# Ledger of designs, part 4: peptides against a protein of PDB entry 6A30

Target 1, 150 residues: chain A of PDB entry 6A30
Amino acid sequence: AQDADNVLQPIMDLLDSNLTLFAKICEKTVLKRVLKELWKLVMNTMERTIVLPPLTDQTMIGTLLRKHGKGLEKGRVKLPSHSDGTQMIFNAAKELGQLSKLKDHMVREEAKSLTPKQCAVVELALDTIKQYFHAGGVGLKKTFLEKSPD

## One batch from the design tools (peptide; aimed at target 1 D16 A135)

Design b1_p9_5_s3 (made by RFdiffusion4, then SolubleMPNN; from b1_p9_5, 4 letters changed)
Fold by OpenDDE base, seed 4:
Structure b1_p9_5_s3 (fold): chain B 150 residues (1-150), chain A 9 residues (1-9)
Amino acid sequence: as target 1 above (150 residues)
Amino acid sequence: TSWLKLAKE
């Protein structure tokens, strides 16, 4: 538990900052949409970082951020200022690109399979992230979080 | 109010 907490603390701090901002500027339905997109981004980033470490994670993250940022722009989201809100989300998504640093904490050698200990940490980390996104029922539903983001 | 605080309410 402690190992997972230590690994996730920087990510949780980043997510808390961004989600705090989104909760302030978004109404409930928009917030849920943002949470879903962030969940997909987090899961995809983790999967690629852990399962496919040799891939250019930075380029992948940049592509994912750009795709999700465009998806949020196309949403008829009545943000108080459409341009400012979208830009803030895009900027926040860029900060989420720092999730690539998770590999430094969870994977000792990029080319090697995870040890049993690392697997246990990853499982616990995933559970923790799911709980964070669920947020006691304020966030995403458990049924959504249990599905593959692919 | 932080997200974590909101989640605990």
Scores: peptide ipSAE 0.374, ipTM 0.880, DockQ to the pose 0.608
OpenDDE base, seeds 1, 2, 3, 5: peptide ipSAE 0.362, 0.362, 0.354, 0.361; ipTM 0.873, 0.873, 0.869, 0.871

Design b1_p9_5_s4 (made by RFdiffusion4, then SolubleMPNN; from b1_p9_5, 4 letters changed)
Fold by OpenDDE base, seed 4:
Structure b1_p9_5_s4 (fold): chain B 150 residues (1-150), chain A 9 residues (1-9)
Amino acid sequence: as target 1 above (150 residues)
Amino acid sequence: SSWLKLAAE
């Protein structure tokens, strides 16, 4: 559990900040769409992280998610201090667009074999993220989360 | 507030 927590903490902080913001500024239908796209991005990012770099780098997933987000950093969404809701949505959409492009640039490499311990950590991580996106039923449906993001 | 807290509302 500690290993999974260490791996997840950076991404969870980023996700919490972004989803908190989106929940405040987005209409319900828009929020649902954002959640779906973000879910796909997270899944693809995790896949890449497992395949290419070692799981020991707990910041890798978070770093990948931030790499193309101008206003995204660990635990903080960089928004103008005096921007209205419309401007915030526009900026958020722009940031999401950048993240979506990241998805397209993520080349799937041949998967490395994982140790049983690493597999367990990944499984726990996936379950945790799924639960987080489900958010007690307010977020994404379980049926959606259990499907391939492709 | 966090996402989880907002979702609980």
Scores: peptide ipSAE 0.343, ipTM 0.861, DockQ to the pose 0.680
OpenDDE base, seeds 1, 2, 3, 5: peptide ipSAE 0.316, 0.323, 0.307, 0.326; ipTM 0.854, 0.856, 0.851, 0.854

Design b1_p9_6 (made by RFdiffusion4)
Pose (drawn by RFdiffusion4):
Structure b1_p9_6 (pose): chain A 105 residues (1-54, 100-150), chain P 9 residues (1-9)
Amino acid sequence: AQDADNVLQPIMDLLDSNLTLFAKICEKTVLKRVLKELWKLVMNTMERTIVLPPSKLKDHMVREEAKSLTPKQCAVVELALDTIKQYFHAGGVGLKKTFLEKSPD
Amino acid sequence: HPDWATKAL
């Protein structure tokens, strides 16, 4: 849990002062649109940075084996990810839980 | 974790 907090700390320091500034000055729809968009952006960047997928093999170029995360690393990633979801739900001001769950991103 | 929704309200 402490490790998951440390992972999310950088992105939370960035969004905190902001998400906070918004919903204060945005209509519901405007806020929802921004959060939906920031959501897609975070999920996509994570997909393309901490988990980028894995060369000529014999003759025909095959994808390499993925280097597995350690058990502790897997757990930290799952928890951190589940935490960002709750962060965007924001207990009922942010995105609905139904939307986040079915988010293709 | 910070509660930005309560701050905004």

Design b1_p9_6_s1 (made by RFdiffusion4, then SolubleMPNN; from b1_p9_6 with H1M T6A)
Fold by OpenDDE base, seed 1:
Structure b1_p9_6_s1 (fold): chain B 150 residues (1-150), chain A 9 residues (1-9)
Amino acid sequence: as target 1 above (150 residues)
Amino acid sequence: MPDWAAKAL
């Protein structure tokens, strides 16, 4: 449980920050599209992380995400003008793109088979993320989340 | 429900 939380928390914090922003500035249809792209990105990142374990590199994710998260505290969020919203989306997409660069720091260790413990952590993590994206039915449909990302 | 979802309703 704690290991899964340590893995998930940085991802969840990033997702929550970005999705909170997108939810404020995007129409519901646009938000759903963003959710689908984020879901694919998360799943692809997790798949690569699962194929290239172990847990030690997650501390680097947390540190990278924590360094960028500190910048958001000081700004009294004046409702950004419409132009500021586009730049915020671009910045958020860039930050999410840095999650893809996490791939480059994941040492291509040979695809070591996950231990049963690691499998259980990953399964719990996946279920938690699926629930998060479903968001009680206001997010992505369960049928979409159950399909492998294309 | 996530906080973002509460704001999206």
Scores: peptide ipSAE 0.441, ipTM 0.898, DockQ to the pose 0.569
OpenDDE base, seeds 2, 3, 4, 5: peptide ipSAE 0.440, 0.438, 0.440, 0.436; ipTM 0.898, 0.897, 0.898, 0.901

Design b1_p9_6_s2 (made by RFdiffusion4, then SolubleMPNN; from b1_p9_6 with H1L T6K)
Fold by OpenDDE base, seed 4:
Structure b1_p9_6_s2 (fold): chain B 150 residues (1-150), chain A 9 residues (1-9)
Amino acid sequence: as target 1 above (150 residues)
Amino acid sequence: LPDWAKKAL
């Protein structure tokens, strides 16, 4: 449990910060699209983290999300003006678009076999993230979350 | 529910 929380917390904090911002500046259909793209990003990042040797840094998933989320300055979320919000969405969309292309360039290194403990942590993490994106039914549909991200 | 969900959906 605690190991999963340590891995999840940085991701969840990043997601909460970003989704709170997007929820404020986007209408519902745009927000739904952002959720779908963020879901794909998270799934792709998790897949990479499982396939790549766990870098000793518990921050790897958060760092990968941050490295790909270069437009999310750690800065104090000043409520962006409408123009700043649009630029942030554009930058986030550009980064998400680059991530989708990066899937094709991922050399599938041989997935090291996870220990049973690591598998349990990954399963718990996946379930937690799915529940988070589902958000009691107001978020993404279960059928979308159960599909492998393209 | 996440705060973003309460505000937007």
Scores: peptide ipSAE 0.499, ipTM 0.913, DockQ to the pose 0.421
OpenDDE base, seeds 1, 2, 3, 5: peptide ipSAE 0.498, 0.491, 0.492, 0.497; ipTM 0.909, 0.909, 0.912, 0.911

Design b1_p9_6_s3 (made by RFdiffusion4, then SolubleMPNN; from b1_p9_6 with H1L T6A)
Fold by OpenDDE base, seed 4:
Structure b1_p9_6_s3 (fold): chain B 150 residues (1-150), chain A 9 residues (1-9)
Amino acid sequence: as target 1 above (150 residues)
Amino acid sequence: LPDWAAKAL
């Protein structure tokens, strides 16, 4: 449990920050689309993190999202004008699109065998993330989360 | 519920 929490906490904090922003500025149908794309991104990232050696890229998802998070440190929530919110969504969508292109260049290296403990941590992590995206039924449907994103 | 979901309702 604690090991999974330690691995998940940075991802969850990042998701919470971004989804809280998107929930405020997006209509429900748009938010659902954002959730679907974020789910795919998280699943692809987890799959790669399991299959690939811990590449410095854990720092890259954290850094890609931290590089954009540096704009949030100045606690003046200027309600972005309607134009500023649209530009933020466009920039976020552009980054998500670039991450999708990274899918094609990552060679399927041989899946490293996980220890039973690592498997249990991954399973717990996956279940936690699924519940998070389901959000008591407000978020993504269970049937969508149970399907392979492939 | 996650905080984002509570605010989206």
Scores: peptide ipSAE 0.460, ipTM 0.900, DockQ to the pose 0.473
OpenDDE base, seeds 1, 2, 3, 5: peptide ipSAE 0.455, 0.454, 0.452, 0.454; ipTM 0.899, 0.898, 0.898, 0.901

Design b1_p9_6_s4 (made by RFdiffusion4, then SolubleMPNN; from b1_p9_6 with H1M T6S; failed a check: a repeat of another design)
Amino acid sequence: MPDWASKAL

Design b1_p9_7 (made by RFdiffusion4)
Pose (drawn by RFdiffusion4):
Structure b1_p9_7 (pose): chain A 105 residues (1-54, 100-150), chain P 9 residues (1-9)
Amino acid sequence: AQDADNVLQPIMDLLDSNLTLFAKICEKTVLKRVLKELWKLVMNTMERTIVLPPSKLKDHMVREEAKSLTPKQCAVVELALDTIKQYFHAGGVGLKKTFLEKSPD
Amino acid sequence: MLKWWEKLP
């Protein structure tokens, strides 16, 4: 848990002062649109940074084997991910839980 | 952990 907090700390320091500023000055729809968009952005950047997928093999170029995360690393990632979801739900002011769950991103 | 929604009016 402490490790997951440390992972999320950088992105939370960025969004905190903001998400906070918004919903205070945005109509519901405007806020929802922004959060839906920031959500897609976070999920996409995570997909393309911490988990980029894994060369000529014999003759025909094959994808390499993925270097597995350690068990502790897998757990930190799962928890941190589940935490960002709750962060965007925001207990009922952010995105609905039903939307986040079915988010294709 | 930060909770931005708790700062809302």

Design b1_p9_7_s1 (made by RFdiffusion4, then SolubleMPNN; from b1_p9_7, 4 letters changed)
Fold by OpenDDE base, seed 2:
Structure b1_p9_7_s1 (fold): chain B 150 residues (1-150), chain A 9 residues (1-9)
Amino acid sequence: as target 1 above (150 residues)
Amino acid sequence: MLDPASKLP
């Protein structure tokens, strides 16, 4: 439980911030596409975060998320004009793209097999993330989340 | 935990 929460917390903080924004500015079809790309990113990030030694990388993901999270002032988001929405999507996509670049720096470590403890953490984390992305049926379909190759 | 269903349309 606690180990899964430690892995999930940075991811959930990122998702909560970005999905709240996307839900406000994106049409349903665009939002579903964004959710699919976020799903891939989350799966890839979670796999690496659990396989890699916990000490340096949680601080790096947490620092990347914290460094960009300081720019999202909880200011009463007046409905951005249509122009502001595009810039916000671009900025959020850029933040997510930095997590993808973090992926490229981490690709250099050998495909280590997960320990039984790491597998149990991944399984618990996956169930939580699947529920989150399903969002009571308004998000991604369960069949997509279960059959995802990611 | 915020209900993720409350944030997604």
Scores: peptide ipSAE 0.011, ipTM 0.432, DockQ to the pose 0.424
OpenDDE base, seeds 1, 3, 4, 5: peptide ipSAE 0.010, 0.007, 0.010, 0.007; ipTM 0.438, 0.415, 0.435, 0.470

Design b1_p9_7_s2 (made by RFdiffusion4, then SolubleMPNN; from b1_p9_7, 5 letters changed)
Fold by OpenDDE base, seed 2:
Structure b1_p9_7_s2 (fold): chain B 150 residues (1-150), chain A 9 residues (1-9)
Amino acid sequence: as target 1 above (150 residues)
Amino acid sequence: MKDPASKLP
């Protein structure tokens, strides 16, 4: 439980901030596409965070989140004008792109078989993330989340 | 844990 929470919390904080924005500015079809890309990103990030030694990755995700979290002023989300929405999408896409680049810089360590402890953490994390992305039926379909090769 | 689904529309 605690290990899964430690892995999930940085990811969930990122998702909560970005998905709240996307849900406000994106049409349902665009939102679904964004959610699919986020799902892939989350799965890949989670796999690496659990397989790689915890020390460097929490700092990297935390540093990425902390560097960009300074720009998200806690200000009352005024409905962004159409122009502000595009810039916010661009900024959010840039943040996600940095996570993707972090993925590319995380050396392809050999697919080490997960230890039983790591497997249990992954399973718990996956269930939580699947529930999050399903969002009571508003988000991604359960069938997509279960059949995802990620 | 707050149900993360509660924050999604």
Scores: peptide ipSAE 0.026, ipTM 0.587, DockQ to the pose 0.424
OpenDDE base, seeds 1, 3, 4, 5: peptide ipSAE 0.025, 0.012, 0.025, 0.024; ipTM 0.592, 0.415, 0.582, 0.599; seed 3 fails the geometry check

Design b1_p9_7_s3 (made by RFdiffusion4, then SolubleMPNN; from b1_p9_7, 3 letters changed)
Fold by OpenDDE base, seed 4:
Structure b1_p9_7_s3 (fold): chain B 150 residues (1-150), chain A 9 residues (1-9)
Amino acid sequence: as target 1 above (150 residues)
Amino acid sequence: MLQPWSKLP
């Protein structure tokens, strides 16, 4: 349990910051759409991280989410007028959508064989991420999270 | 165990 939490903590901290903002500024339908795209991105990255060396993909998601998160740190958050927040979300959603499409062009490398311990950690990590995206029922439905992202 | 969204009720 603790190992999976430690591995996910940096990603979840980054997601929590962004999702907290999105939950405040987005209408419920828009928020659900953003969550679905983020879910696809996270699932695709986890799949690749298991198959590909972990260093490159965590850095890519971290960099993508950090590039969008760093824009928020600097100035007095003038709550952008409803129009400016919508454009930022649209741009973020567009970039996330493009990353989802990039999956179709990446060659499925052979999945590295995981040890039973590694499998258990991955399963626990997946359950933790599903719980996180469900957010006690505020986020995505369990039925959506249980479906194969493919 | 990580709690979903630290600011959710």
Scores: peptide ipSAE 0.293, ipTM 0.854, DockQ to the pose 0.491
OpenDDE base, seeds 1, 2, 3, 5: peptide ipSAE 0.089, 0.273, 0.056, 0.117; ipTM 0.738, 0.846, 0.711, 0.755; seed 2 fails the geometry check

Design b1_p9_8 (made by RFdiffusion4)
Pose (drawn by RFdiffusion4):
Structure b1_p9_8 (pose): chain A 105 residues (1-54, 100-150), chain P 9 residues (1-9)
Amino acid sequence: AQDADNVLQPIMDLLDSNLTLFAKICEKTVLKRVLKELWKLVMNTMERTIVLPPSKLKDHMVREEAKSLTPKQCAVVELALDTIKQYFHAGGVGLKKTFLEKSPD
Amino acid sequence: MKKWWEKVK
């Protein structure tokens, strides 16, 4: 849990003062639209940074084997990810849980 | 951990 907090700390320091600023000055729809968009952005960047997918093999270029995360690393990633979801739900002011769950991103 | 939605209440 402490490690997951440390992973999320950088992105939370960025969004905190903000998400906070918004919902205070945005209509519900405007806030929801921004959060939905920031959500897509965070999920996409994570997909393309910490987990980028894995070369000519014999003759026909095959994808290499993925270097597995350690068990502790897998757990930290799952928890951190589950935490960002709750962060965007925000206990009922952010995105609905039903939306986040079915988010294709 | 920070909780931005609590500052909105």

Design b1_p9_8_s1 (made by RFdiffusion4, then SolubleMPNN; from b1_p9_8, 4 letters changed)
Fold by OpenDDE base, seed 5:
Structure b1_p9_8_s1 (fold): chain B 150 residues (1-150), chain A 9 residues (1-9)
Amino acid sequence: as target 1 above (150 residues)
Amino acid sequence: MPNPAEKVK
């Protein structure tokens, strides 16, 4: 419950601010189109927040960049002799190899089956969001919310 | 649209 509320709160704040405005200014047909686009945005945001916590990847990239950045402060720009160019290419290739491994690790974390706890959070969050977008029958149809590939 | 947060009581 509490973990689902923590994921939902930023989404609900965004939805409440925008949907209240759209409900006042939009015709019913336009409002339904806006709700469909917001549904896709919400599903994408939930997937990134629950399945792909963005903080772990930014911290890993930041740590990789910070480890390589400490080597550049000895600012004697000696003109690259022909040997320095090869070492720069080798270092760039090694960095690309590390970025590839990081990408593979990120993709592998993406492909990890949700833990039972994450599944329960997703289930509660999805039920709440479906109820919100249905809005007692004046919003999106239940059949759209259940059959959406998003 | 009524705020759906009010109806889940």
Scores: peptide ipSAE 0.016, ipTM 0.485, DockQ to the pose 0.178
OpenDDE base, seeds 1, 2, 3, 4: peptide ipSAE 0.006, 0.014, 0.014, 0.007; ipTM 0.424, 0.479, 0.493, 0.337; seed 3 fails the geometry check

Design b1_p9_8_s2 (made by RFdiffusion4, then SolubleMPNN; from b1_p9_8, 6 letters changed)
Fold by OpenDDE base, seed 2:
Structure b1_p9_8_s2 (fold): chain B 150 residues (1-150), chain A 9 residues (1-9)
Amino acid sequence: as target 1 above (150 residues)
Amino acid sequence: MPDPAAKVL
């Protein structure tokens, strides 16, 4: 439980901030496409976060994710004009795209097999993320989340 | 905790 929460919290804080913005500015069809790409990104990030660092280095990933999340000032979101929405999507996509650069730093360690403890953390983390992306049925379909090759 | 998904949707 606690180890999964420590892995998830930085990801969820970033997702909550960006998805709240996307839910306000995106149509339902665009939002579902964004959610699918975010799902792939989260799966790839979580796999790497659990496989590659010793459990002691969770502070580095949490610090990287938290360093980027501090740039989103809790500025009272006045409904952006139609022009501001595109720039906000681009900035949020750029922040999420920095999780892909974490990918390049992590590619350099050999594909270590997950320990039984790491597997249990991944399973619990996956169930929490699946519930989050399903969002009571308004998000992604359970069948997509269960059959994702990611 | 309140479902984070229920806040986003």
Scores: peptide ipSAE 0.013, ipTM 0.463, DockQ to the pose 0.429
OpenDDE base, seeds 1, 3, 4, 5: peptide ipSAE 0.013, 0.006, 0.011, 0.011; ipTM 0.462, 0.420, 0.489, 0.488

Design b1_p9_8_s3 (made by RFdiffusion4, then SolubleMPNN; from b1_p9_8, 5 letters changed)
Fold by OpenDDE base, seed 1:
Structure b1_p9_8_s3 (fold): chain B 150 residues (1-150), chain A 9 residues (1-9)
Amino acid sequence: as target 1 above (150 residues)
Amino acid sequence: LPNPAEKVK
């Protein structure tokens, strides 16, 4: 449980920050597309993070996420002007791109079979993320989350 | 986790 929380918490914090921002600035249809891309990215990142030994990757994900989290604290929530919204989307896309690069660095290690412990952590993490993305029915459909290549 | 979408309502 704690290991799953340690892996999930940085991802969830990033997702919460980005999704909160996107929910404010994006139309519902755009938000759904963003959620689908975020879901794919999260699934791909989790798959790779869990296949690799947990210690080094948490630090890299945490460092990547912390570097970007500091930028969000200082902004008094002025309703971002239209220009600010575009820049925020660009910044969020850049953050997602960095997660993708982290993914590429992790691909180099052979698909080691997950230990039973790692599998359990993945399952718990996936369930939590699925619940988060479903968001009580206002997010992604359960059918989409279940049919996503786990 | 509070649904980001609930915070937008």
Scores: peptide ipSAE 0.024, ipTM 0.637, DockQ to the pose 0.507
OpenDDE base, seeds 2, 3, 4, 5: peptide ipSAE 0.024, 0.022, 0.022, 0.023; ipTM 0.642, 0.639, 0.641, 0.637

Design b1_p9_8_s4 (made by RFdiffusion4, then SolubleMPNN; from b1_p9_8, 7 letters changed)
Fold by OpenDDE base, seed 1:
Structure b1_p9_8_s4 (fold): chain B 150 residues (1-150), chain A 9 residues (1-9)
Amino acid sequence: as target 1 above (150 residues)
Amino acid sequence: LPDPAKKVL
């Protein structure tokens, strides 16, 4: 439990910050699209973090997530004007795109079979993330989350 | 959105 929470917490904090912002500034349809892209990113990031040895990548993900989170904290939350919201979505999409490019540079280390313990942590993490993205029915549909390549 | 972190954590 605690190890899964420690892995998930930086992701959840990033997701909370971004989703709370996007929920305030985005129309429901735009928000759903952003949620789908965030879901794909999280799944792709999780898939790699799972395939790669757990210790080095948590620090990289945590550092990447913290570097991006620190940019949000110093900005006094003036409600971004409609123009600022679009720029924030563009910046978030650009950051998501860079995390996708980190895909290509993370050498396909051979999919080392996860230990049963790692599999259990991953399953718990995935369930937690699925519940998070579902957000009590306000977020993504369960059927979408279940049909995503696990 | 209800703060989804508070419900899942």
Scores: peptide ipSAE 0.029, ipTM 0.685, DockQ to the pose 0.196
OpenDDE base, seeds 2, 3, 4, 5: peptide ipSAE 0.029, 0.028, 0.028, 0.027; ipTM 0.686, 0.679, 0.684, 0.675

## One batch from the design tools (peptide; aimed at target 1 D16 L19 T20 A135)

Design b1_p10_1 (made by RFdiffusion4)
Pose (drawn by RFdiffusion4):
Structure b1_p10_1 (pose): chain A 105 residues (1-54, 100-150), chain P 10 residues (1-10)
Amino acid sequence: AQDADNVLQPIMDLLDSNLTLFAKICEKTVLKRVLKELWKLVMNTMERTIVLPPSKLKDHMVREEAKSLTPKQCAVVELALDTIKQYFHAGGVGLKKTFLEKSPD
Amino acid sequence: KTKWMEFAEE
């Protein structure tokens, strides 16, 4: 849990002062649109940074084997991810749980 | 808690 907090700390320091500033000054729809968009952005950047997928093999170029995360690493990632989801739900001001769960991103 | 979560609770 402490490790997951440390992973999310950088992105939370960035969004905190913001998400906070918004909903204060945005209509519900405007806020929802921004959060939905920031959501897609965070999920996409994570997909393309910490988990980028894995060369000519014999003759025909095959994808390499993925280097597995350690068990502790897998757990930290799962928890951190589940935490960002709750962070965007924001207990009922942010995105609905139903939306986040079915988010294709 | 983050300022965002405190705001959401209010």

Design b1_p10_1_s1 (made by RFdiffusion4, then SolubleMPNN; from b1_p10_1, 6 letters changed)
Fold by OpenDDE base, seed 2:
Structure b1_p10_1_s1 (fold): chain B 150 residues (1-150), chain A 10 residues (1-10)
Amino acid sequence: as target 1 above (150 residues)
Amino acid sequence: MTSWEKLAKE
């Protein structure tokens, strides 16, 4: 449990910051679309992280996420005036784009079989992320979250 | 309840 939390916390913090922003500025239909795209991105990133580098680089993912997440200063999100909303969306999209770049920089290491312990951590991590995106029913449907990203 | 969940219910 503790290991999964340590791996997930940087991702969850980034997601929570971005989703909080989008929830404030986007209509519910747009927010659902953003959630779907974020889900795909997270799943693809998780798949690559699991298949390619050994979990020894928890520090690299955390450091990369922290290096790219440092732009979200804990500043009091003053509700931006209408003009500031576009810039905030752009900044959030830029941060999400950096997650995509993380995908490209992950060297295709040979898919090593995960140990049973690693599999259990991944399963717990995936369940936690699914619950987060479902958000008690206000987020993505369970049926969508259970489908493999095409 | 997450921060964004609260906002999405609103």
Scores: peptide ipSAE 0.398, ipTM 0.896, DockQ to the pose 0.599
OpenDDE base, seeds 1, 3, 4, 5: peptide ipSAE 0.382, 0.376, 0.396, 0.379; ipTM 0.892, 0.890, 0.895, 0.891

Design b1_p10_1_s2 (made by RFdiffusion4, then SolubleMPNN; from b1_p10_1, 6 letters changed)
Fold by OpenDDE base, seed 2:
Structure b1_p10_1_s2 (fold): chain B 150 residues (1-150), chain A 10 residues (1-10)
Amino acid sequence: as target 1 above (150 residues)
Amino acid sequence: ETSWEKLAKE
């Protein structure tokens, strides 16, 4: 459990910051679309991280996410004034773009088989992320989360 | 409850 939390915490912090911003500035249908795209991005990133053992180091993942997430200052998200909304969307999109770049820079290495312990950690991590995106029913439907991203 | 979940309920 602790290992999964350590791996997930940087991702969860980044997601929570971005989703908080989007929840404030987006209409519910737009927010739902953003959630779906973020889910796909997270799943694809996790898949590549599992396939690439060198990046499974918590420190490396944390460093990469921190390096690409540097734009989200822990600052009190002031409610954007009407004029600031566009800039905030742009900044959030830029941060999401950095996550996409991280995906693209991950070299397709040969899938190594995970140990049973590693599989258990991944399973717990996936369950945690699914629950996070479901958000008690406010977020994505369970049926959507259980499908493999195309 | 997450911070964004609370906001999405509003």
Scores: peptide ipSAE 0.454, ipTM 0.910, DockQ to the pose 0.583
OpenDDE base, seeds 1, 3, 4, 5: peptide ipSAE 0.431, 0.429, 0.353, 0.446; ipTM 0.905, 0.904, 0.860, 0.906

Design b1_p10_1_s3 (made by RFdiffusion4, then SolubleMPNN; from b1_p10_1, 5 letters changed)
Fold by OpenDDE base, seed 2:
Structure b1_p10_1_s3 (fold): chain B 150 residues (1-150), chain A 10 residues (1-10)
Amino acid sequence: as target 1 above (150 residues)
Amino acid sequence: STSWEELAKE
């Protein structure tokens, strides 16, 4: 459980920051669309990460996420005046783009079968992320989360 | 600081 939390924490921090921003500036239907796209991105990234050997080093995912997440200055997002909204969206998109780059930098190594321990960690991680995106019913529907993003 | 979940309820 602790290992899964360590792996997920950087992703969750990034998601929380971006979703908080989007929730403030976007209409609810737009926010839902953003959630769906983020879900797909996260799932695709996880799938690639699982298939790729580098999952064995929590430090690599954490470092990669940290290296890409360092652009998230924990700045108190003062609600920008209407004029700064575009720049905030751009910055958020840039941060999300770093998640995409993480996907691209994961070299297609041969899919090694996960050990039972790794499978358990992945299962826990997936459940945690699903619960996060469901958000007690205010986020994505469980039926949507149970479907393959492909 | 409201969580995004709280903001999504509005």
Scores: peptide ipSAE 0.436, ipTM 0.895, DockQ to the pose 0.379
OpenDDE base, seeds 1, 3, 4, 5: peptide ipSAE 0.419, 0.405, 0.414, 0.428; ipTM 0.892, 0.885, 0.889, 0.892

